Peptides against a protein of PDB entry 5EIB. Designs and how they scored, part 58

Target 1, 366 residues: chain A of PDB entry 5EIB
Amino acid sequence: VDLEPGTMDSVRSGPFGQIFRPDNFVFGQSGAGNNWAKGHYTEGAELVDSVLDVVRKESESCDCLQGFQLTHSLGGGTGSGMGTLLISKIREEYPDRIMNTFSVMPSPKVSDTVVEPYNATLSVHQLVENTDETYCIDNEALYDICFRTLKLTTPTYGDLNHLVSATMSGVTTCLRFPGQLNADLRKLAVNMVPFPRLHFFMPGFAPLTSRGSQQYRALTVPELTQQMFDSKNMMAACDPRHGRYLTVAAIFRGRMSMKEVDEQMLNVQNKNSSYFVEWIPNNVKTAVCDIPPRGLKMSATFIGNSTAIQELFKRISEQFTAMFRRKAFLHWYTGEGMDEMEFTEAESNMNDLVSEYQQYQDATAD
Target 2, 366 residues: chain A of PDB entry 5EIB as posed
Amino acid sequence: VDLEPGTMDSVRSGPFGQIFRPDNFVFGQSGAGNNWAKGHYTEGAELVDSVLDVVRKESESCDCLQGFQLTHSLGGGTGSGMGTLLISKIREEYPDRIMNTFSVMPSPKVSDTVVEPYNATLSVHQLVENTDETYSIDNEALYDICFRTLKLTTPTYGDLNHLVSATMSGVTTCLRFPGQLNADLRKLAVNMVPFPRLHFFMPGFAPLTSRGSQQYRALTVPELTQQMFDSKNMMAACDPRHGRYLTVAAIFRGRMSMKEVDEQMLNVQNKNSSYFVEWIPNNVKTAVCDIPPRGLKMSATFIGNSTAIQELFKRISEQFTAMFRRKAFLHWYTGEGMDEMEFTEAESNMNDLVSEYQQYQDATAD

## One batch from the design tools (peptide; aimed at target 1 H125)

Design b2_p21_3_s2 (made by RFdiffusion4, then SolubleMPNN; from b2_p21_3, 14 letters changed)
Fold by OpenDDE base, seed 1:
Structure b2_p21_3_s2 (fold): chain B 366 residues (1-366), chain A 21 residues (1-21)
Amino acid sequence: as target 1 above (366 residues)
Amino acid sequence: MKIHSAIKEEQLKKMEEILAR
């Protein structure tokens, strides 16, 4: 789905274009112009019913519908505005199904789109209310991984999207292969989300290795375990050491000893015990899938529900506030029928979310 | 908190169990 036709043509002409039904390509003509309000109230609102018709048709074809997975950007107008409209409409029609998202957070290091803080804040407001699970994929973190860890001098969207795809493949491993921990979206939500509003995850992937170092690096369970808990490997631009993990899931892929995985997972938890809440018992879950990713002997994918994710929301909030106090570009949104009060409500709800994370960070077992 | 799904109800129960501990 897109409000621009050119993105659909790129998908169709791509190496995987044939895996999608032609009738499942729903697109507009004018785009959202990086405006959330165009995506949510005008251009996106005109297209949403056509998307819902496809969603309904595909849902009816499922033997057992667990829920929905949306991949979108929060910095743009389509992914943010229309994406959150779709989430709302799908939730209204399927209130008993899980809403999962892969939400790409904007960064000034990656995009020059000035209004991204507005689009992101307005989107987060919707995601807090209407999603059950949200993987925060932060372009800030992706850029830093590409530059610092992968030693890419000029990271491209292709390089960032490679990390996104590896992470998405990792976190969905348990859903795609039978007999795994968190084998359905509901079990994942139950294990990862102790508090309904605190459903934003920091993902991570290992191994991350520069091209020059790949040939010299042995892939071992200890190395994967150490790397996936390293703050520099997080796909969200927050330091887990500045917060506390509410819950963690680790998904190992490849031929390895379950005993070695359990030993290494215990060691890393003990080493990082100060960064876990003590009042949630058994808050670390581990899965092993014998099937490695393509081109790797083994990998590990990390899913963290950490109070440190408030750093990501604070960054967006600070950028939002700096623009909103000046009423910068507001006429672009209000001109699409949006009320200025919705900006204030979205800012308030995101600040409430930050406060909730802080409250649980400071909570001790009495 | 608006309960919007069956999942949110289960999460609320878990939250209550955690807070009662």
Scores: peptide ipSAE 0.024, ipTM 0.561, DockQ to the pose 0.635
OpenDDE base, seeds 2, 3, 4, 5: peptide ipSAE 0.025, 0.023, 0.006, 0.022; ipTM 0.485, 0.541, 0.342, 0.504; seeds 2, 3 fail the geometry check

Design b2_p21_3_s3 (made by RFdiffusion4, then SolubleMPNN; from b2_p21_3, 14 letters changed)
Fold by OpenDDE base, seed 1:
Structure b2_p21_3_s3 (fold): chain B 366 residues (1-366), chain A 21 residues (1-21)
Amino acid sequence: as target 1 above (366 residues)
Amino acid sequence: MKIHSAIKEEALEKMQEILAR
């Protein structure tokens, strides 16, 4: 789905374009112009019913519908505005199904879109209310991984999207292969989300290795375990050491010893015990899938529900506040039928979310 | 309307000025 036809043509002409049914390409003509309000109230609102018709058709063809997965950007107008509209409409029609998102967070280091803080804040407001689980994919973290870890001098969107794809493949492993931990979206939510509003995940992937060092690096369970808990491997631009993990899931892929995985996972938890809440018992879950990802002997994917994720929301909030106090570009949103009150409500809800994370970070077991 | 490149540059400059204060 896109409000720009050229994006759909790119997907259709791509190496996997034939995987998608032609009738499942729903697109507009005008685009959102990086405006959340165009995505949510005008251009996106005109297209949403056509998308819902496809969603219904595909849902009816499922033997067992677990829920929905949306991949979108929060910095743009389509992914943010229309994406959150679509989430709301799907939630209304399928209230008993899981809503999962892969939400790409904007960064000034990667994007030239000036209104990203507005689009992101307005989107987060919707995601807090209408999703069950949201993987936070931060473009800043992806850029930093590409530059610092992968030693790419000029990271491209292709390089960033490769990390996103690896992460998405990792976190969905349990859903795609039978007999795993978190084998369905609901079980994942139950294991990962102790508090309904605190459903924003910090993903990570291992191995992350520069092209020059790949040939010299052995892939071992200890190395994967160490790397996936390293703050530099997080796909969200926050430091887990500045917060506490509420819950963690680790998904290992490849032929390895379950015993070795359990030993290494126990060791890393013990080393990082100060970064976990003590009042949620058994808050680390581990899965092993014998099927490695393509081109790797083994991998590990990390899913963290950490109070440190508030650093990401604080960054967006600070940028939002700086713009909103000056009423910068507000006329672009109000001209699409938005009220300034909705900006204030979205800012308030995101600040409340930050406060909730801080409260649970500071909570002690009695 | 894509924010025309010129409006984008002016907006970026303005935002940089906003964020630098």
Scores: peptide ipSAE 0.029, ipTM 0.535, DockQ to the pose 0.014
OpenDDE base, seeds 2, 3, 4, 5: peptide ipSAE 0.030, 0.008, 0.000, 0.020; ipTM 0.508, 0.420, 0.376, 0.556; seed 2 fails the geometry check

Design b2_p21_3_s4 (made by RFdiffusion4, then SolubleMPNN; from b2_p21_3, 12 letters changed)
Fold by OpenDDE base, seed 4:
Structure b2_p21_3_s4 (fold): chain B 366 residues (1-366), chain A 21 residues (1-21)
Amino acid sequence: as target 1 above (366 residues)
Amino acid sequence: MKIHSAIKDEQLARMAEILAR
């Protein structure tokens, strides 16, 4: 789905264009112009019924519908505005199904779109209320990985999307292969989300490898475990050491000793015990899948529900506040039918979420 | 039981267990 036709043509002409049904390509002509309000109230609202018709058709063809997975950006008008409209409409129609998202957070390092903080804040407000689990994929973190870790002088969207695809493949391993931990979206939510509003995940991946690299270093289980918990391997620009883990899932892929994995996972928990909440028992879960990802002998994928995710929301909130205090560009949103109060409500709800994370960070068992 | 409602109930039950400690 897109409000621009050119994206659909790129998917159709791509190496995987044939895996999608032609009738499942729904697109507009005018785009959202990086405006959340165009995506949510005007251009996106005109297209949403056509998307819902496709969603209904595909849902009816499922033997067992677990829920929905949305991949979208929060910086652009389509992914943010129309994406959150779709989430709301799907939730209304399917209130008993899981809503899962891969939400790409904006960064000034990646895009010059000045209104991205508005689009992100308005989107986070919707995601807090209308999703059950959200993977935060932060363009800030992706850029920093490409530039600092992978030594790419000029990171491209192709480089960022390679990291996104590796992460998405990692976190969905348990859904795609039988007999794994969190084998369905419901079990994932129950295990990872102790409090309904605190459903934002920090994903991480090891090893980090550039798209052009043919030489994969063979990693050991200890090296994978250490890299997986390293802040430099996180796909969200947060330091886990500045918060506490509520829950963690680790997904190892490849042929390895389960005993060695368990030993290394115990060692990393003990070494980092101060960074876990003590009042949630058995809050670290491990899965091992014998099938490695393509091109790698082994990998580890991290899913963290950490109070450190508040750093990401604080960054967006600070950028939002700097613009909103000046009423910068508000006429672009109000002209599409938004009220200025919707900005204040979205800012308030995101600040409440930050306060909730801080409360649980400071909570002790005593 | 609706999947979404069941998850919320399990989350609320877990929260209650945490707060009761």
Scores: peptide ipSAE 0.147, ipTM 0.720, DockQ to the pose 0.322
OpenDDE base, seeds 1, 2, 3, 5: peptide ipSAE 0.021, 0.049, 0.168, 0.022; ipTM 0.497, 0.679, 0.765, 0.523; seed 3 fails the geometry check

Design b2_p21_4 (made by RFdiffusion4)
Pose (drawn by RFdiffusion4):
Structure b2_p21_4 (pose): chain A 366 residues (1-366), chain P 21 residues (1-21)
Amino acid sequence: as target 2 above (366 residues)
Amino acid sequence: SALETASAENRAWIAQKQAEA
């Protein structure tokens, strides 16, 4: 789905572009120009019922639908504006299904548009209310990993998307292969989301590799375990050691000692016990899958529900406030008939989300 | 510690935002 028609061509000309159902391409003529109001209201509303028809058709041909997963950026107009409209319409029509999103957060290091904080805040507001799980993919973190760790002086979207694709493969492994833990979206959600609004996850993986060089050696289980908890391996630009984990899911892929995995996971939990909330006993679940990802014999994927994610929302909120106080470009949004109070409503909801993460960060079992 | 410092900074930031609201 895109309001921009040129997106259809690039996907089709891609390696697996012909495998998609031709009828499932739903596109507009213009597109939103980084205007969330256009995406949602204006233009996305024009296009949205066509998308829902296709969604309804895919759903009726499902033996037992688990739910939906949406990939989109929060900084633009279509993936953000229309994407959250689609989520709201799907929530109305399929209220008992899990909604899961892979949402990319904007960063000034990657994109040169100062309205992106507007678009992201209006979107975060919708996701807080309407999604069950959201993987926070931070362009800030992706750029820093490419620039500082992978030593790519000029990171491209291809460089960033290599990190995203490795992450998405890792976090959906328990859904795609036989296993006991978090095998479906609802079971994953019940294990990861203690409070409905706090459903923004920090993904990480190890080893971090630059695409096209080179290999190995394959990591030891200790090396995997330590790297997957490392702040430098997170896809969200937050220091996990600045907050506390409410829940964690760890996924080890490849051939390895299940006993050694158990020992290392127990090791990181009790050496660093102060970083795991004490009022959620046994809050770290571990899954092993025998099939490694491409190019690797061993890998680990980390999914964290950490109070440290408030750093991501504080950064967006500060940029949003800096722009919104000077009312810059606000008429671009209200020109599409959007209420200015929706900006204030979204800002308040995001700041409320930050306060809630801090409340549980300081909470004690006493 | 890093956690205590970060927590104190967060509490101050929340208090500031509440006052501005």

Design b2_p21_4_s1 (made by RFdiffusion4, then SolubleMPNN; from b2_p21_4, 14 letters changed)
Fold by OpenDDE base, seed 1:
Structure b2_p21_4_s1 (fold): chain B 366 residues (1-366), chain A 21 residues (1-21)
Amino acid sequence: as target 1 above (366 residues)
Amino acid sequence: SELEKSQEEMRKYIEEVEKER
């Protein structure tokens, strides 16, 4: 789905374009112009019914519909505005199904779009209420990984998208292969989301490899375990050491000893025990899939629900507040039928979310 | 354009605020 036809043509002409049904390409003509309100209230609102018709058709063809997965950016207008509209509409129609998102957070290092803080804040407001699980994929973190870890002098969208794809492949492993921990979206939510609003995850991946680097370092289980808990491997721009893990899932892929995995997972938990809440028992879950990712002998994917994720939201909030105090660009949003009050509500809800994370960070066992 | 100037001024302001963090 896009409000621009060119994106659909790019997907269709790509190496995997043929895996999608032609009728499942729903697109507009005008785009959102990086305006959330245009995505949510005008251009997106005109297209949403056509998308819902496709969603219904595909849902009816499922033997066992678990839920929905949306991949979108929060900095743009389409992914943010129309994406959150679509989430809302799907939630209304399928209230008993899981809503999962891969939400790409904006970064001024990656994009020069000035209004990204507005789009992101307005999107987060919707995601807090209407999603069950949100993987925070932060362009800031992706850029820093590419630049610092992968030694790419000028990271490209291709480099960032490689990390995104590796992460998405990792976190969905349990959904794609039978007999795994968190084998369905609901089970994942039950294990990972202790409080309904605190459903934002920091993903991590090991080993970090560039799409162009043939350096298939066969990492050991200990090395994978250490790397996936390293703050430098987090796909969200927050330091887990500045917060506490509410819940963690680790997904190992490849032929390895389950015993060795369990031992290494226990060791890393013990080493980092100060960074876990003590009042959620058995809050670390581990899965092993014998099938490695393409091109790797083994990998580890991390899913963290940490109070440190508030650093990401604080960054966005500060940028939002800086613009909003001057009422900069607001007329572009209000001109699309949006109320200025919704900006204040979205800011408030995101600040409340930050406060909730801080509360649980400071909470001790009674 | 006036819009581009306004956007550039706002970008600089955001960058200044971020440097003060």
Scores: peptide ipSAE 0.024, ipTM 0.522, DockQ to the pose 0.028
OpenDDE base, seeds 2, 3, 4, 5: peptide ipSAE 0.000, 0.019, 0.019, 0.020; ipTM 0.316, 0.469, 0.503, 0.487

Design b2_p21_4_s2 (made by RFdiffusion4, then SolubleMPNN; from b2_p21_4, 13 letters changed)
Fold by OpenDDE base, seed 1:
Structure b2_p21_4_s2 (fold): chain B 366 residues (1-366), chain A 21 residues (1-21)
Amino acid sequence: as target 1 above (366 residues)
Amino acid sequence: SELEEAQKEMQEWIKEVEEER
């Protein structure tokens, strides 16, 4: 789904374009112009019914519908505005199904779109209320991984998207292969989301290795485990050491010893015990899938529900507040039928979310 | 345009705020 036809043509012409049904390509003509309000109230609102018709059709064809997965950017107008509208409409129609998102957070290092803080804040407001699980994929973190870890001098969207795809493949492993931990979206939510509003995940992937060092690096379970818990490998631009993990899931892929995985996972938890809440029992879950990802002998994917994720929201909030105090570009949003009060409500809800994370960070076992 | 100038000022300000972090 897109408000721009050109993106759909790119997907169709791509190496995997044929895996999608032609009738499942729903697109607009005008785009959102990086305006959340165009995506949510005007251009997106005109298209949403056509998308819902496709969603219904595909849902009816499922023997066992677990829920929905949306991949979108929060910096743009389409992914943010129309994406959150679609989430709301799907939630209304399928209230008993899981809503899962892969939400790409904006970064000034990656995009020059000035209004990204507005689009992101307005989107987060919707995601807090209407999603069950949100993987926070931060373009800031992806850029830093590409530059610092992968040693790419000028990271491209292709490089960032490679990390996104690896992460998405990792976190969905349990859904795609039977007999795994978190084999369904609901079980993932139960294991990962102790509090309904605190459903924003910090993903991570290992191995992350520069092309120049790949030939010299052995892939071992200890190395994967160490790298997976390294703050520099987080796909969200926050330091887990500044917060506490509420819950963690680790998904290992490849032929490895389950015993060795369990030992390494126990060791890393013990080493980092100060970064976990003590009042949530059994808050670390581990899965092993014998099927490695393409091109790797083994991998590990991390899913963290950490109070440190508040750093990401604080970044967006600070940028938002600075623009909003100046009333910068507000007329672009209000001109699409959006109320100015929705900015204040969205800011307030995001600040409340930050406060909730801080509360649980400071909570001790009585 | 006034819009392009405002965009540029905002980009510079965002950069300053990020460099202070």
Scores: peptide ipSAE 0.020, ipTM 0.551, DockQ to the pose 0.028
OpenDDE base, seeds 2, 3, 4, 5: peptide ipSAE 0.016, 0.016, 0.019, 0.018; ipTM 0.515, 0.497, 0.534, 0.525; seed 4 fails the geometry check

Design b2_p21_4_s3 (made by RFdiffusion4, then SolubleMPNN; from b2_p21_4, 9 letters changed)
Fold by OpenDDE base, seed 3:
Structure b2_p21_4_s3 (fold): chain B 366 residues (1-366), chain A 21 residues (1-21)
Amino acid sequence: as target 1 above (366 residues)
Amino acid sequence: SALEEAQAEMAAYIAEVKAER
């Protein structure tokens, strides 16, 4: 789905364009112009019914519909505005189904789009209320991984999207292979989300290795475990050491000893015990899938629900506040039928979310 | 179909990974 036709033509002409049903390509003509309100109230609102018709058709073809997965950017107008409209409409029609998102957070290191903090804040407001699980994929963290870890001097969108793809493949492993931990979206939610509003995940993937170091790096369970829990490996721009993990899931892939995995996972928990809440028992879950990802002997994927995720929301909130106080670009949104109060409501709800994470960070076992 | 070919390629890859065990 896109508000621009050129994206659909690129997908159709791509190496995987033929795996999608032609009728499942829904697109507009005018685009969102990086404006959330165009995505949500005008251009996106004109297209949403056509998307819902496809969603209904695909849902009816499912023997057992678990839920929905949306991949979108929060910095643009289509992914943010139309994406959150679509989430709202799907939630209304399918209230008992899981809503899962892969939400790409904007960064000024990656994009010069000045209104991204507005689009992100307005989107987060919708995601807090209408999603059950949100993987926070932060362009700032992706850029830093590409630059620092992968040693890419000029990270591209292709380099960032490679990390996104690896992460998405990793977190969906348990859904694609039977008999695993978190074998369905609802079990994932039960294991990862102790409080309904606190459903924002910090993902990570290992191994991440620079091209120059690939030939010298052994892939071992200890190295995967160590990298997966490293603050520099997090795909959300927050330091887990500044917060506490509410819950963690680790998904290992490849031929490895389950005993060795369990030993390394216990060791890393013990080493990092101060960074876990003490009042949630058994809050670390581990899965092992014997089938490695294509091109790797083994991998590990990390899913963290951490109170440190508030650093990401604080960054967006600070950028939002700096623009909103000066009323910068508001007329672009209000001109599309958006009320100025929705900015204040979205800011308030995001600040409340930050306060909730802080409250649970400071909570002690009685 | 391209989907059937992709599914067959993935099935073959999974089978290969299992056979090397």
Scores: peptide ipSAE 0.025, ipTM 0.426, DockQ to the pose 0.009
OpenDDE base, seeds 1, 2, 4, 5: peptide ipSAE 0.033, 0.021, 0.019, 0.020; ipTM 0.579, 0.479, 0.520, 0.469; seed 1 fails the geometry check

Design b2_p21_4_s4 (made by RFdiffusion4, then SolubleMPNN; from b2_p21_4, 11 letters changed)
Fold by OpenDDE base, seed 4:
Structure b2_p21_4_s4 (fold): chain B 366 residues (1-366), chain A 21 residues (1-21)
Amino acid sequence: as target 1 above (366 residues)
Amino acid sequence: SLLDESQAEMRAYIAEVEAER
């Protein structure tokens, strides 16, 4: 789905264009112009019914519908505005199904779109209320990985998308292979989300491999475990050491000793015990899938529900506040039917979320 | 279809990995 036809043409002409049903390509003509309000109230609202018709058709064809997975950007107008509209409409029609998102957070390092903080804040407000689980894929972190870790002088969207795809493949391993931990979206939510509003995940992946580089480096289980918990491997620009883990899932892929995995996972928990809440028992879950990713002998994927994720929201909030205090560009949104109060409500809800994370970070077992 | 081919390739890959166990 897109409000611009060019994206759909690129997908259709791409190497995987034929895996999608032609009738499932739904697109507009005018785009959202990087405006959340166009995506949510005008251009997106005109297209949403056509998308819902496709969603209904595909849902009816499912033998067992677990829920929905949305991949979208929070910086643009389509992914943010129309994406959150779709989430709201789907949740209304399917209130008993899981809503899962891969939400790409904007960064000034990646895009010069000045209004991205508005789009992100308005989107987060919707995600807090209308999703059950959200993977935070932060363009800040992706850029930093590409530039600092992978030594790419000029990171491209192709480089960033390679990291996104590896992460998405990793976190969905348990959904795609039988007999794994978190074998369905609901089980994932039960294990990872102790409080309904605190459903934003920090993903991480090891090894970090650049697009087109086949790293034949044999990694060991200890090295994978160390890299997986390293802040430099996090796809969200947060330092886990600045917060506490509420819950963690680790997914290992490839042929390895389960005993060695368990030993290393216990070791990392013990070494980092101060960074875990003590009042949630058994809050670290581990899965091992014998089938490695293509081109790798082994990998490890991290899913963290950490109070450190508040750093990401604070970054967006600070950028939002700097613009909103000046009423910069508000006329672009209000002209599409938004009220200025919607900005204040979204900011307030995101600040409340930050406060909730801080509360649970400071909580001790009595 | 390309989807069917991709799924068949994935099944073959899984079978190869399992056979090497």
Scores: peptide ipSAE 0.022, ipTM 0.538, DockQ to the pose 0.009
OpenDDE base, seeds 1, 2, 3, 5: peptide ipSAE 0.025, 0.000, 0.027, 0.000; ipTM 0.664, 0.279, 0.618, 0.312; seeds 1, 3 fail the geometry check

Design b2_p21_5 (made by RFdiffusion4)
Pose (drawn by RFdiffusion4):
Structure b2_p21_5 (pose): chain A 366 residues (1-366), chain P 21 residues (1-21)
Amino acid sequence: as target 2 above (366 residues)
Amino acid sequence: STSERIYLLTQVPNVIHIHVG
């Protein structure tokens, strides 16, 4: 789905471009120009019923639909504006299905548009209300990993998407292969989301590799465990040691000692017990899958529900406030008939989300 | 590529994947 028609061509010319159902390409003529109001209201509304028809068709041919997963950026107009409109329409039509999103957060280090904080805040507002799980993929973190760790002086979207694809493969492993833990979206959600609004996850993985060089050695289980909890291995630009984990899901892939995995997971939990909330006993669940990802014999994937994610929302909120105080480019949005109060409503909801993460960060069992 | 990522995520059983550009 895109308002921009040129997106159809690039996907088709891609390696697996022909595998997709031709009828499932739903596109517009213009597209939003980084205007969330265009995406949602204006232009996305024009296009959205066509998308829902295709969604309804895919759904009726499902033996037992678990739910939906959406990939989109929060900084633009279509993936952000229209994407959240689609989510709201799907919530109306399929209210009992899990909604899961892979949402990429904007960063000034990657994209040169100062309205991106507007678009992201309006989107975060929709996701807080309407999604069950959201993987926070931070372009800030992706750029820093490529620049500082992978030593790529000029990271491309390809460099960033290599990190994203490795992460998406890892976090969906329990859904795609036989297993006991978090095998479906709802079970994963019940284990990861203690409070409905706090459903933004911090993903990480190990080892971090630059595409095309080179290999190994394969990591030990201790090396995997330590790296997957490392702040430098997170896809969200937050220091996990600045907050506390409410829930964690860890996924080890490849051939390895299940016993050694158990010992190392117990080790990181009690050496660093102050970083795991005490009022949620046994809040770290571990899954092993025998099939490693491509190019690797061993890998680990980390999924965290950490109060430290408030740092991501504080950064967006600060940029949003800096722009919104001066009312810069606001007429671009209200020109599409959007209420200015929607900006204030979204800002307040995001700041409320930050306060809630802090409340549970300071909460004690006593 | 985009097509590779879409392909990857559409392999989840009984889950509908929507890629929004």

